Peptides against a protein of PDB entry 4ASU. Designs and how they scored, part 324

Target 1, 270 residues: chain A of PDB entry 4ASU
Amino acid sequence: ATLKDITRRLKSIKNIQKITKSMKMVAAAKYARAERELKPARVYGVGSLALYEKADIKTPEDKKKHLIIGVSSDRGLCGAIHSSVAKQMKSEAANLAAAGKEVKIIGVGDKIRSILHRTHSDQFLVTFKEVGRRPPTFGDASVIALELLNSGYEFDEGSIIFNRFRSVISYKTEEKPIFSLDTISSAESMSIYDDIDADVLRNYQEYSLANIIYYSLKESTTSEQSARMTAMDNASKNASEMIDKLTLTFNRTRQAVITKELIEIISGAA
Target 2, 83 residues: chain B of PDB entry 4ASU
Amino acid sequence: FTFASPTQVFFNSANVRQVDVPTQTGAFGILAAHVPTLQVLRPGLVVVHAEDGTTSKYFVSSGSVTVNADSSVQLLAEEAVTL

## One batch from the design tools (peptide; made by RFdiffusion4, then SolubleMPNN)

Design b2_p29_6_s4 (from b2_p29_6, 10 letters changed)
Fold by OpenDDE base, seed 2:
Structure b2_p29_6_s4 (fold): chain B 270 residues (1-270), chain C 83 residues (1-83), chain A 29 residues (1-29)
Amino acid sequence: as target 1 above (270 residues)
Amino acid sequence: as target 2 above (83 residues)
Amino acid sequence: SEIEALLEEIRRHFGEEAAERFRELLEKK
């Protein structure tokens, strides 16, 4: 390779490294905020799930309508964040179908649709876009919950699939249950609860759904930002290594050229 | 007893004497060994009575309250502020 | 090329769309 070619390559890779470093910093800032906001959100979300866990609500086998909600975002460059969710969604959908269940899918974030549209397009109810630029709010979760409840799809049970944040270097794709009003109201395990007005229970469920969605969004966001930060860091390191290699090559080539020129001058052959 | 909003935690698995909550059907007090119930919050005052006799007051906008058979309580407000 | 190798790595980790976005960013800068 000529010195010119090497120089061009160096410049290009250095530019990539600058971009990845910048993206890392942006992701780091967003991660720091997300992690801070996740702390109360986790308490809030786990609290909302407590009923379902403690009551051990079960859906009768004869109930066949299942909803899968996949939670991610619209934004790329975050490693396996989206594919992990999509993979679990596919697995869950296949398992449910094999069990004779009807499955519908909701995607939170456009990336879910992007991955699953060819294979699961007929199962999609709705995809929520414009996710990931701004931190999710409870209002956002409420809108999603409301749209779901008004979708006309009367599911019996659902699964919300999202990436739970573990650490800056680790997340885990997890599933939490969602139950319909009818399923909750008819659950034998709920008999220990005092007579609850139907309207109260409906409102309770609406809050519960919004709470769970909010929680999942916060977990997902934190996981995504941390993954992006790590991915950009790795990319920057890889670029750095390449820069070092090319720099060495450049220096060697340059020295060879200089040596050749000097020899020509000394020998009078120039 | 857990009391939280989406953005703030006030109590996390704490032991309290009594919690007064504003619900759509009226205000009620949650005591130890209260029967399991589900309620929806209306805008109003939450009063937490600690075991040491101190009281804390909060304003909540809306939300839910769950009393479980194991005596655990989850008070989840959309918005809450300390008074 | 070294650039293509890096882009391939991005593609591998982040997908084709991500790689294309990086190309676009490189062209702008």
Scores: peptide ipSAE 0.007, ipTM 0.784, DockQ to the pose 0.012
Fold by OpenDDE base, seed 3:
Structure b2_p29_6_s4 (fold): chain B 270 residues (1-270), chain C 83 residues (1-83), chain A 29 residues (1-29)
Amino acid sequence: as target 1 above (270 residues)
Amino acid sequence: as target 2 above (83 residues)
Amino acid sequence: SEIEALLEEIRRHFGEEAAERFRELLEKK
């Protein structure tokens, strides 16, 4: 390669490194906020799930309509965040299908759709786009919950799949249950709860769904930003290594050119 | 007893004597060993009575309250502020 | 080739669209 070529490559890689470093910083800022906001959101969300855990709500086997909600975002450059959710969704869908269940899918974030469109396009009810630009709010979760409830798909039970934040270097894809109003109302384990008005239960279920969605969004966001920081850091390091290699090559080539020129001068060939 | 909004935690698995909550059917008090129930909150005042006799007041918007068989309580308000 | 290697890594981790965006950014600078 000529010195000019190497210089061009160096410039290009340095530019990429600047971009990745900048993205890392942006992700870091978003992560810090997300992690702070996750603390209360987790208490809130886990509280919303307490009923289902404590009551051990079960769906009768004869009920076949199942909903899978995958939670991620529209934003790339965050390692395996999206693929992890998609993988779990595929696994769950396959297991449910094998059990004779009807499966429909909701994607929160366009990346879910992009990964699953080829194999699961006909199972999608809706994909929520424009996710991940700003931190999710409870209002956002409420909109998603409302859309789900108004989708016309009368599911019996479902699952929400998202990445739970563990640490700056770790997340875990998890699944939480979603139940329809009818399933909750008819659950034997709910008999211990005294004289619940149907309207009250409906409203309760709506809040529960919104709460769980909100929680999942907050977990997902925190996980995503952390993963993006790591990904951008790795990219920056890789760029640095390439820069070092090219710099060495540049120096060697430069010396070779000088030597060649000197030889030509000495030999009279210049 | 857990009392939280999406953005703030007021009580996390705490022991309290009594919690008064505003529901669509009216306010009711949650005492120790209260019967399991599900309720929806209306905008109003929540009063938490601590074991030491102190009370704290909160204004809440809509939300839910769950009283479980194990006496655990989850009070989840969309919005809540300390008074 | 080193640039292509990095772009390939971006493509691998982040997808084709991301790689193309980086390429475009490189062309503008």
Scores: peptide ipSAE 0.005, ipTM 0.787, DockQ to the pose 0.012
Fold by OpenDDE base, seed 1:
Structure b2_p29_6_s4 (fold): chain B 270 residues (1-270), chain C 83 residues (1-83), chain A 29 residues (1-29)
Amino acid sequence: as target 1 above (270 residues)
Amino acid sequence: as target 2 above (83 residues)
Amino acid sequence: SEIEALLEEIRRHFGEEAAERFRELLEKK
């Protein structure tokens, strides 16, 4: 019975090890692609954010509606990728609430809702699913942007929270600002931009939002794949160690069984 | 001057003499001391005049162009190809 | 191989029946 149990456990862990090794390889391939595609995406995304930084867009204190967009994916087994984003979302939501702001949340990827649904369900506007199976495209970002703009929630200011890729072993959860059309249009600092038609500004904002979302998705994806490689490698190593331990236990148990039964035979008890 | 699509970078914080862009209100040239403006791109031809006299041409789809007070320019197209 | 060696030793000293009983016991555990 004991030997059989150990054998069953060994088989199970060996199977897990095979799976984790395979997943590591898949993640490695996806990471390589993601890192390559992140380079132009950063230039593109940072370029879009340049206006907000240079114009120093400010939201008046009397404006109370704030939107938080959390960016991750649907896929697990990637360490603290999702929990890091969720943690910062919770912190930001709490800070804004303490400041008397109304907070609504959009989740990109199902994992955000999975973590926050119990405590923040009433604040969720929408969750975008089917994120992470394929590399994000600008089209995907545009769809998200459009949905946000058509949501009917008239936010004044927002925050997009995502994991910025640093290296294969490091990412950082960061926040970038999002502004509504009304906030941008009413900003005194925008007065230096002359001869801007209202329709032009609206269209411009739509592109800006899509650009920022696209950028965040690319950063998030690269961070996630890197984290998954590490997680799967660690899992594989842990499995290997467990296999070794169980193998030793198996051998010892087998010897004990042999010894016991041999004694019984010699003594005539069996 | 920064010019990029989501998948490709053509110029990254480069110094250029002039950039001609197609906008919904018409084509205009961005010079070094151009006034701040925001515009939306229409499909058309972008012409970049480098300081060394080199001229490069691109076809762009929709997108945006920003001229800031500090004379920085961001040209962001959904799609762009070199001609 | 160690088990087989023991089985052979059991056969030699205690006969085939004892060896078979030993094998069965090993398989049950």
Scores: peptide ipSAE 0.017, ipTM 0.772, DockQ to the pose 0.004
Fold by OpenDDE base, seed 5:
Structure b2_p29_6_s4 (fold): chain B 270 residues (1-270), chain C 83 residues (1-83), chain A 29 residues (1-29)
Amino acid sequence: as target 1 above (270 residues)
Amino acid sequence: as target 2 above (83 residues)
Amino acid sequence: SEIEALLEEIRRHFGEEAAERFRELLEKK
């Protein structure tokens, strides 16, 4: 390679490194905020799921309609965040189909649709876009919950799939159950609960759905920002190594050129 | 007893004597070994009575309250503030 | 090449679209 070529490559990689470093800093700031906001959100969300865990709600086998909600975002450059959710969604959809269930899909974040559109387009009910630019609010979750409830799809049971935050370097794709009002109302395990007004139960379920969606969004956001930060750090380090290698190559090439020129001068002077 | 909003935790798996909650059907007190129930919150006052005799007051908006068979309670308000 | 190695790393971490964006950036300079 010529000195000019090496210089051009160096310049390009240095620019990439600047971008990745900048993105790392932005991701770090967003991560710090997300982690702080996740603490109460986790307590809130886990609290909302407590009923379903403790009541051991089971869907009758004759009920066939299943809803899968995949939670991610619109933004890339965050490693396997989106693909992990999509992979789990595919696996769950396949398992449910094999069990004779009807499966519909909701995507939270455009990336889910982008990954699954080719293979699962006919199963999508709705995709929510504009996810990930701003931290998710409870209002956002409520909107999603409302749209789901108004979708007209009368599911019996569902699964919400999202990345649970573990640490700055670790997340785990998890699945939590969601149940329809009818499923909860008919569950034998719910018999121990005092007579609950139908309207109360309906409202309760609406809150429950909004709560779990909110929780999933907060977990997803924190996981995403941490993953992006790590990915950008790795990219920056890789760029740095490449810069070092190219710099060495440049120096060697330059020395060779200088040596050649000196030899030519000396030979010409002789 | 867990009491939280989406943005703040007031109690996390705490032992309390009694919690008074405002529900759509009326205010009720959650005591030890209360029967399992589900309720929806109305805007109003939540009063938490600690085992040591201290009381804390909160204003809540909408939300839910769950009393489970194992006596665990989840009070989840959309908005809540300490008074 | 070192550039191809970097692009592969970007592809691995960020996907094909991201790699393409960086490729475009490299080509412009």
Scores: peptide ipSAE 0.006, ipTM 0.789, DockQ to the pose 0.012

Design b2_p29_7_s1 (from b2_p29_7, 16 letters changed)
Fold by OpenDDE base, seed 1:
Structure b2_p29_7_s1 (fold): chain B 270 residues (1-270), chain C 83 residues (1-83), chain A 29 residues (1-29)
Amino acid sequence: as target 1 above (270 residues)
Amino acid sequence: as target 2 above (83 residues)
Amino acid sequence: EREAELEKARKELNEKIEKLYEELQKLLE
């Protein structure tokens, strides 16, 4: 490596450091907003899940169709956010297959597809792209819910997998249940609910699905922005250390080159 | 009683006397120990009667209301505003 | 003797430079 090469590398790393620093700031701003918006979203989402928890809806064992929805985004450079979701999706898919169930997958965000395409391409129904540039809205969740319900895949039960936000330094990959209209309608535990019209139940289920998706998106977004902020901070620090090391090496190399040239001049070898 | 939209929480596990909700099948009042039911909201007026006698009014767009066996109630509106 | 010393110094310097380049390469990888 020549002094010129070292200089070029230094310049490159300095540029990377500037980029990572800027990305950290952007992530920090997005995180602050996401955290604020997550508070009401949790109340809303938990409220929507209350029925399923209280009614203890069970899917009959003879039902074999299972849907897995993985929630992440299109954006990288956020640590293990995407891989954590993908890992749990793989585990769940394997467990379900071992139990003799048919598994189909929906990816929210392009990164899930990128990770799972090679091994699970045949199980994918659809991937939703353009996730992560803007904060998710209820409208976005509704669109996803509607497309799922109109996909033609008649699942019996499903799982939505996403990263739940804990703190700036912590998230946990979690799973929440999704049930088809038929499963809900046929559940014995639902018998206590008085005279529910079929149309009402259908509409209710559509809202419920949208609500759960919305909640999952909000948790995922907050977790992702926090993780990105940390990742970019670490990248910036690593870049700084590398710059220092390269600078020292540059100075030493420069001195050595000068010394060599002086020796050559003195010795008359040139 | 929980009443929330995706962006705002109005009540979180609160004790209320009565909640009047607009549903697709008609408006009805939810009192303590109401039978379990599921309903879908239509655009209209929600009235919350607190135990202290205070009455609050809200306009909601669409959504759902759930009355559970344990008497817990979840009112989830897509959009809601205080009147 | 002076030539031998200069040659020795040159060799030592070249070795140091090569080591520095190797270290740099490792840092860049």
Scores: peptide ipSAE 0.017, ipTM 0.795, DockQ to the pose 0.005; fails the geometry check
Fold by OpenDDE base, seed 4:
Order: C-alpha cells, then sequence, then structure tokens
Structure b2_p29_7_s1 (fold): chain B 270 residues (1-270), chain C 83 residues (1-83), chain A 29 residues (1-29)
C-alpha cells in the first residue's frame, strides 16, 4: 500500500468516526427522552396487562389461530435489537406450528420484515413502516391496534414480542399475550366478572390492545436508543483504534520510503 | 389502585377508599371489595377519595377501568388532567 | 532481505487493514 492509499484510508476512517460520534450523541438525546417517557408508559402498560395476569385466560386447544406481533423499528445500527426480536418470533412461530397452530405475523417496523421475509413471507399479514423516526405516541399505537383488528385475521390468541428496557446497557426480549374478544368472552376465568355488556367488552379489548402496543413501543424505543448509543460508541472506539494503527503504519511506511530513497541516493542506483 | 395515562401517573398501587368513575353506562363507584368488573370510560370527572379523607378530582377522556378479584383496580385513561 | 521484509510488512498491514474494514462494515450493518 502506498502512502497515498494509507492516507486515503485514514481520511475515510476519520470521517466514519465523526459520523459515529455524531450518531452517538443523537442516540443519547433520544434515549434520555425515551427513558423519561417510559416511566409513566410502563405503569400504564403494566396496568393494562394486569387483567391477563389476574384472569387465567386459557385458550382452548381446538383454537388454532395465533398472531405474532413483533415490535422494533425501521432504523438500523442498534446492535442486536432487531435480530433478537426476530429470533424470538421465529422460535415462537416454530413452536406454535409444531403444536398444530396456524401462525400469522405482524411486523412493527420494517427491519422485522427485512429479516423474516425470506423464511416467513407467507405468514406476514402486514408490516408497519415509518417507525422510529419520532417517539411513538398513543395515537400511533391506536392506529396500529385498529389496523390489526381490521386486518380480517380472526386470531384466537396472540403474542406481542418486544425488547423490554432494563438499563442503558441491558434489554430483554419478552413476550406478552394478546387475546381475541371471543377468547376473553368465552374464558371461564372471566365468569367472576360482573355481567359485561358485549359492546363494553369490545371497547375494552380495543383499549387493551392499544395500551399494550403503546407500552411495547415505548419499551422498544428506549431499548433501541440505548443499544444504538452503545453500538455507536463501540464503532467510534474501533475507528479510533484503527486510526491509531494506520497512523503507526503510515509513519513506518514513510520511514521505510525515506530510507529506501536515501539508500538509492547513497548507492548511486537512482 | 392504579390511575394513569400514557404520559402521567396519578396513583400507583395506592390504597384508596373510593373511586368514582364516569362510564359509558353511567357513573360507577368503586368501593373496597367491589365485585370484579370491566368498564369503559367516557369523558368526565373522576373523583378519588383517599383513606385520609382527602378528595382529588380529575378530568378524563376515554379509557378503561378494571376491578379484579383481588381488589386491585386499574384506571387507565387516554388523557387525564388534575382538576 | 530488507525489501522482502518490507514487502511482507506491507502485505501483513494490508491484510490487517482489510480485516479491520470488514469488521467495521459488520459493525455498521
Amino acid sequence: as target 1 above (270 residues)
Amino acid sequence: as target 2 above (83 residues)
Amino acid sequence: EREAELEKARKELNEKIEKLYEELQKLLE
């Protein structure tokens, strides 16, 4: 490699480092906001899931339709955020298929589709795009919930898979249950609840779905931003190390060239 | 008793004496040991009666309320403001 | 011998640089 080649590479890596540092700062800002907004969202979401935890809702074995909702985003450069969700989706889909269930998939964020398209294209109902540019709102979750309910797929039970935020350096892919209106209405465990009007129950279920989706989006966003921040930090460090190595190489090569030229001058071989 | 919106928490696993909520079927009062029920909120006034005798008022939009068998209550409003 | 060493060093350096670029690309994927 000529000195010119090394110089060009150095310049390229320095530019990459600038970009990764900038991205880290952006991710840090978004993370800080996401974490603040996650606090109430978690209470809200966990509250919505309380019914499902308290009411042991069992889906009859003869019910075969299962919906998997994977929650991530459209944006890359965030480590294993998307692959973790996709991996769990694949595992769940395989387990359900082995149990004789019909499985359909919804992807929140384009990255899920990108990962699963080749192997699970036939199982995809819909993919929601344009996720991750702005912080998710309850309105966004409501739109997703409505679209899901109007998809025409009459699932019996479902699973929402997303990354739960633990700390700035840790997230965990988790699964929460989703139940259809029919499953809830027919569940024996629901008999203890006072006579619930069918319209009330339907509306309740719609809110529950929106609530859970909102919660999952907030957890996912916070996890993603923290992971991106970490990824960009690592990239910046790696770039720094590479710059140091290339700089050393440049200096050595320069000295070698000088030495060679000097020898040629001294030896009269030029 | 948990009362929250997507953006704000008002009560988190708190003990309260009574909660009055606006439901689509009318006003609903939640007392201690209330029977399990599910309701949907209509826009209106929520009144929380604390054990110490204090009363707090909130305006809520749409949402849901759940009373579980274990006496836990989740009031989840899409929007809520303190009055 | 010195030229051979320099050539070897250049080759090793080029290989390291290529590996680093590949790693960087993987990180950016």
Scores: peptide ipSAE 0.015, ipTM 0.808, DockQ to the pose 0.007; fails the geometry check
Fold by OpenDDE base, seed 5:
Structure b2_p29_7_s1 (fold): chain B 270 residues (1-270), chain C 83 residues (1-83), chain A 29 residues (1-29)
Amino acid sequence: as target 1 above (270 residues)
Amino acid sequence: as target 2 above (83 residues)
Amino acid sequence: EREAELEKARKELNEKIEKLYEELQKLLE
């Protein structure tokens, strides 16, 4: 490698460092916003899940159709955010298949599809793209919910898998249950609820699904931005270390070249 | 009693005396130990009666309300504003 | 002999640089 090559590489790494620093700042801004918006969203989402937790809805064993919804985004450079969700999805799919269940998959965000397409292509119903460019809205969640309900897949039970935000340095992949209208309406534990009109229950379920999706999107977004910020910080530090190492190498090489030239001059060797 | 929209929390696990909600079947009051029920909200007025006697009014667009067996209540509105 | 040593050093340096680039690229993926 010539001194010129080292210099070119140094310049390239310095540019990368600038980019990663910039990306870190952008991620930090998005994270701050996401965290603020997550506070009410969490209360809202947890509230929507309260029924399912308290009613302890059970799906009969003879029901075989299971839906897995993975929530992530389209954007990379955020550490293990996507792989964590995908890993959990794979594990859940395998467990359900072993139990004799039919499994279908929905991906929120293109990255899930990218990871699972080769091994699970036949199980995918739909993938939602263009996730992660803008903060998710309730409208976005409603669109996803509507699409799921209109997909024609009559699942009995489902799971939504997403990264729950813990702190700026920590997230956890979580799973929450999703139930079909039929499963809810037929659940023995629902008998304590007064006669609910079928239309009311349908509408309620639609809201519930949208609420849960919205919640999962907000948790996922906050986790993702935090992880991206950390990833970009690490990348910047690594770039800095590399620059230092290359600079040292450059200096040593330069000294060696100078020494060689001096020796040649002194020795008269052309 | 929890009352929230996707963007704002009004009550979080609070103790209240009574909540009046607008539902598709009609407005009803949720008192302590109300029977478990599920309802869908229609656009209208929500009135929260606190234990201290204070009354707060809100306008909601749509959403759901859940009354559980343990007397917990979740009022989840798509949009809500303080009046 | 000295030229051979310099060439060896250059080769080693290039290998190190390439590895570093690969690592950086992996970090950016």
Scores: peptide ipSAE 0.020, ipTM 0.816, DockQ to the pose 0.007; fails the geometry check
Fold by OpenDDE base, seed 2:
Structure b2_p29_7_s1 (fold): chain B 270 residues (1-270), chain C 83 residues (1-83), chain A 29 residues (1-29)
Amino acid sequence: as target 1 above (270 residues)
Amino acid sequence: as target 2 above (83 residues)
Amino acid sequence: EREAELEKARKELNEKIEKLYEELQKLLE
């Protein structure tokens, strides 16, 4: 390696450090917004899930169709955000298959498909792309919900898998249930709910699905931005350390080369 | 009683006397110990009657309302504004 | 004697330079 090579490497790493620092700042801004918007979204989402938790809805064992919705984004450089969701999806799919269930997968964000396409391509119904560039809106969630409902796949129950935000340094991959209209309508525990019109229940389920998707998107976004901040910070620190090491090596090498040249000049060997 | 939109929380696990909601089948009042029910909201007026006698009014666009067996209520509107 | 000392110094310097290059290669990996 020549001094020129070291210089080139130093320049490259310095540029990477600038990029990672910039990305950290961008992620920080997005995180701050996401965290603010997550507060009401949690109340809204948890409220939507209250029925399913309180009614203790159970799917009969003879029902075989299960839907898995994985929520992440299209954007990389955010640590284990995507792999965590994918891992949970794989685990859930394997468990369901072992139980004799039919499993179909929906990916929110292109990264899910990128990770799972080799092993689970036949199970994918649809992948939603262009996720993560802009903060998710309720409208976005509604579009996803509508497309799911119109997919023609008549699932009995489902699981939505996403990263729940805990803190700037912590997230947890979580799973929440999704139930079909038929499952809800046939659940014994729902008998206490008075004379619900079928059309009302259908509309209610559409809202519920949209609500849960919206909630998951908000949790996922906040987790992702936080993870990206951390990843970019770590990258910047690593780059800084490398720069210091290379700079030291460069200086030592330069001094050695100069000394060698001086000795050659003095000895007349040049 | 929980009342929220995707972007704003109006009530979070609060105790209220009565909530009047506009549903597709008509407006009805949710009182203490109301029977469990599910309804879908139509655009209209929500009136929350607090235990202290104060009344708050809201306009909602659409959404859902759930009355559970434990008397908990979730009013989830797509859009809501304080009037 | 002076020439021998200079040759020794050159050899030592060359070894030092080679070690520095090896360290650099490790850092680049």
Scores: peptide ipSAE 0.015, ipTM 0.805, DockQ to the pose 0.004

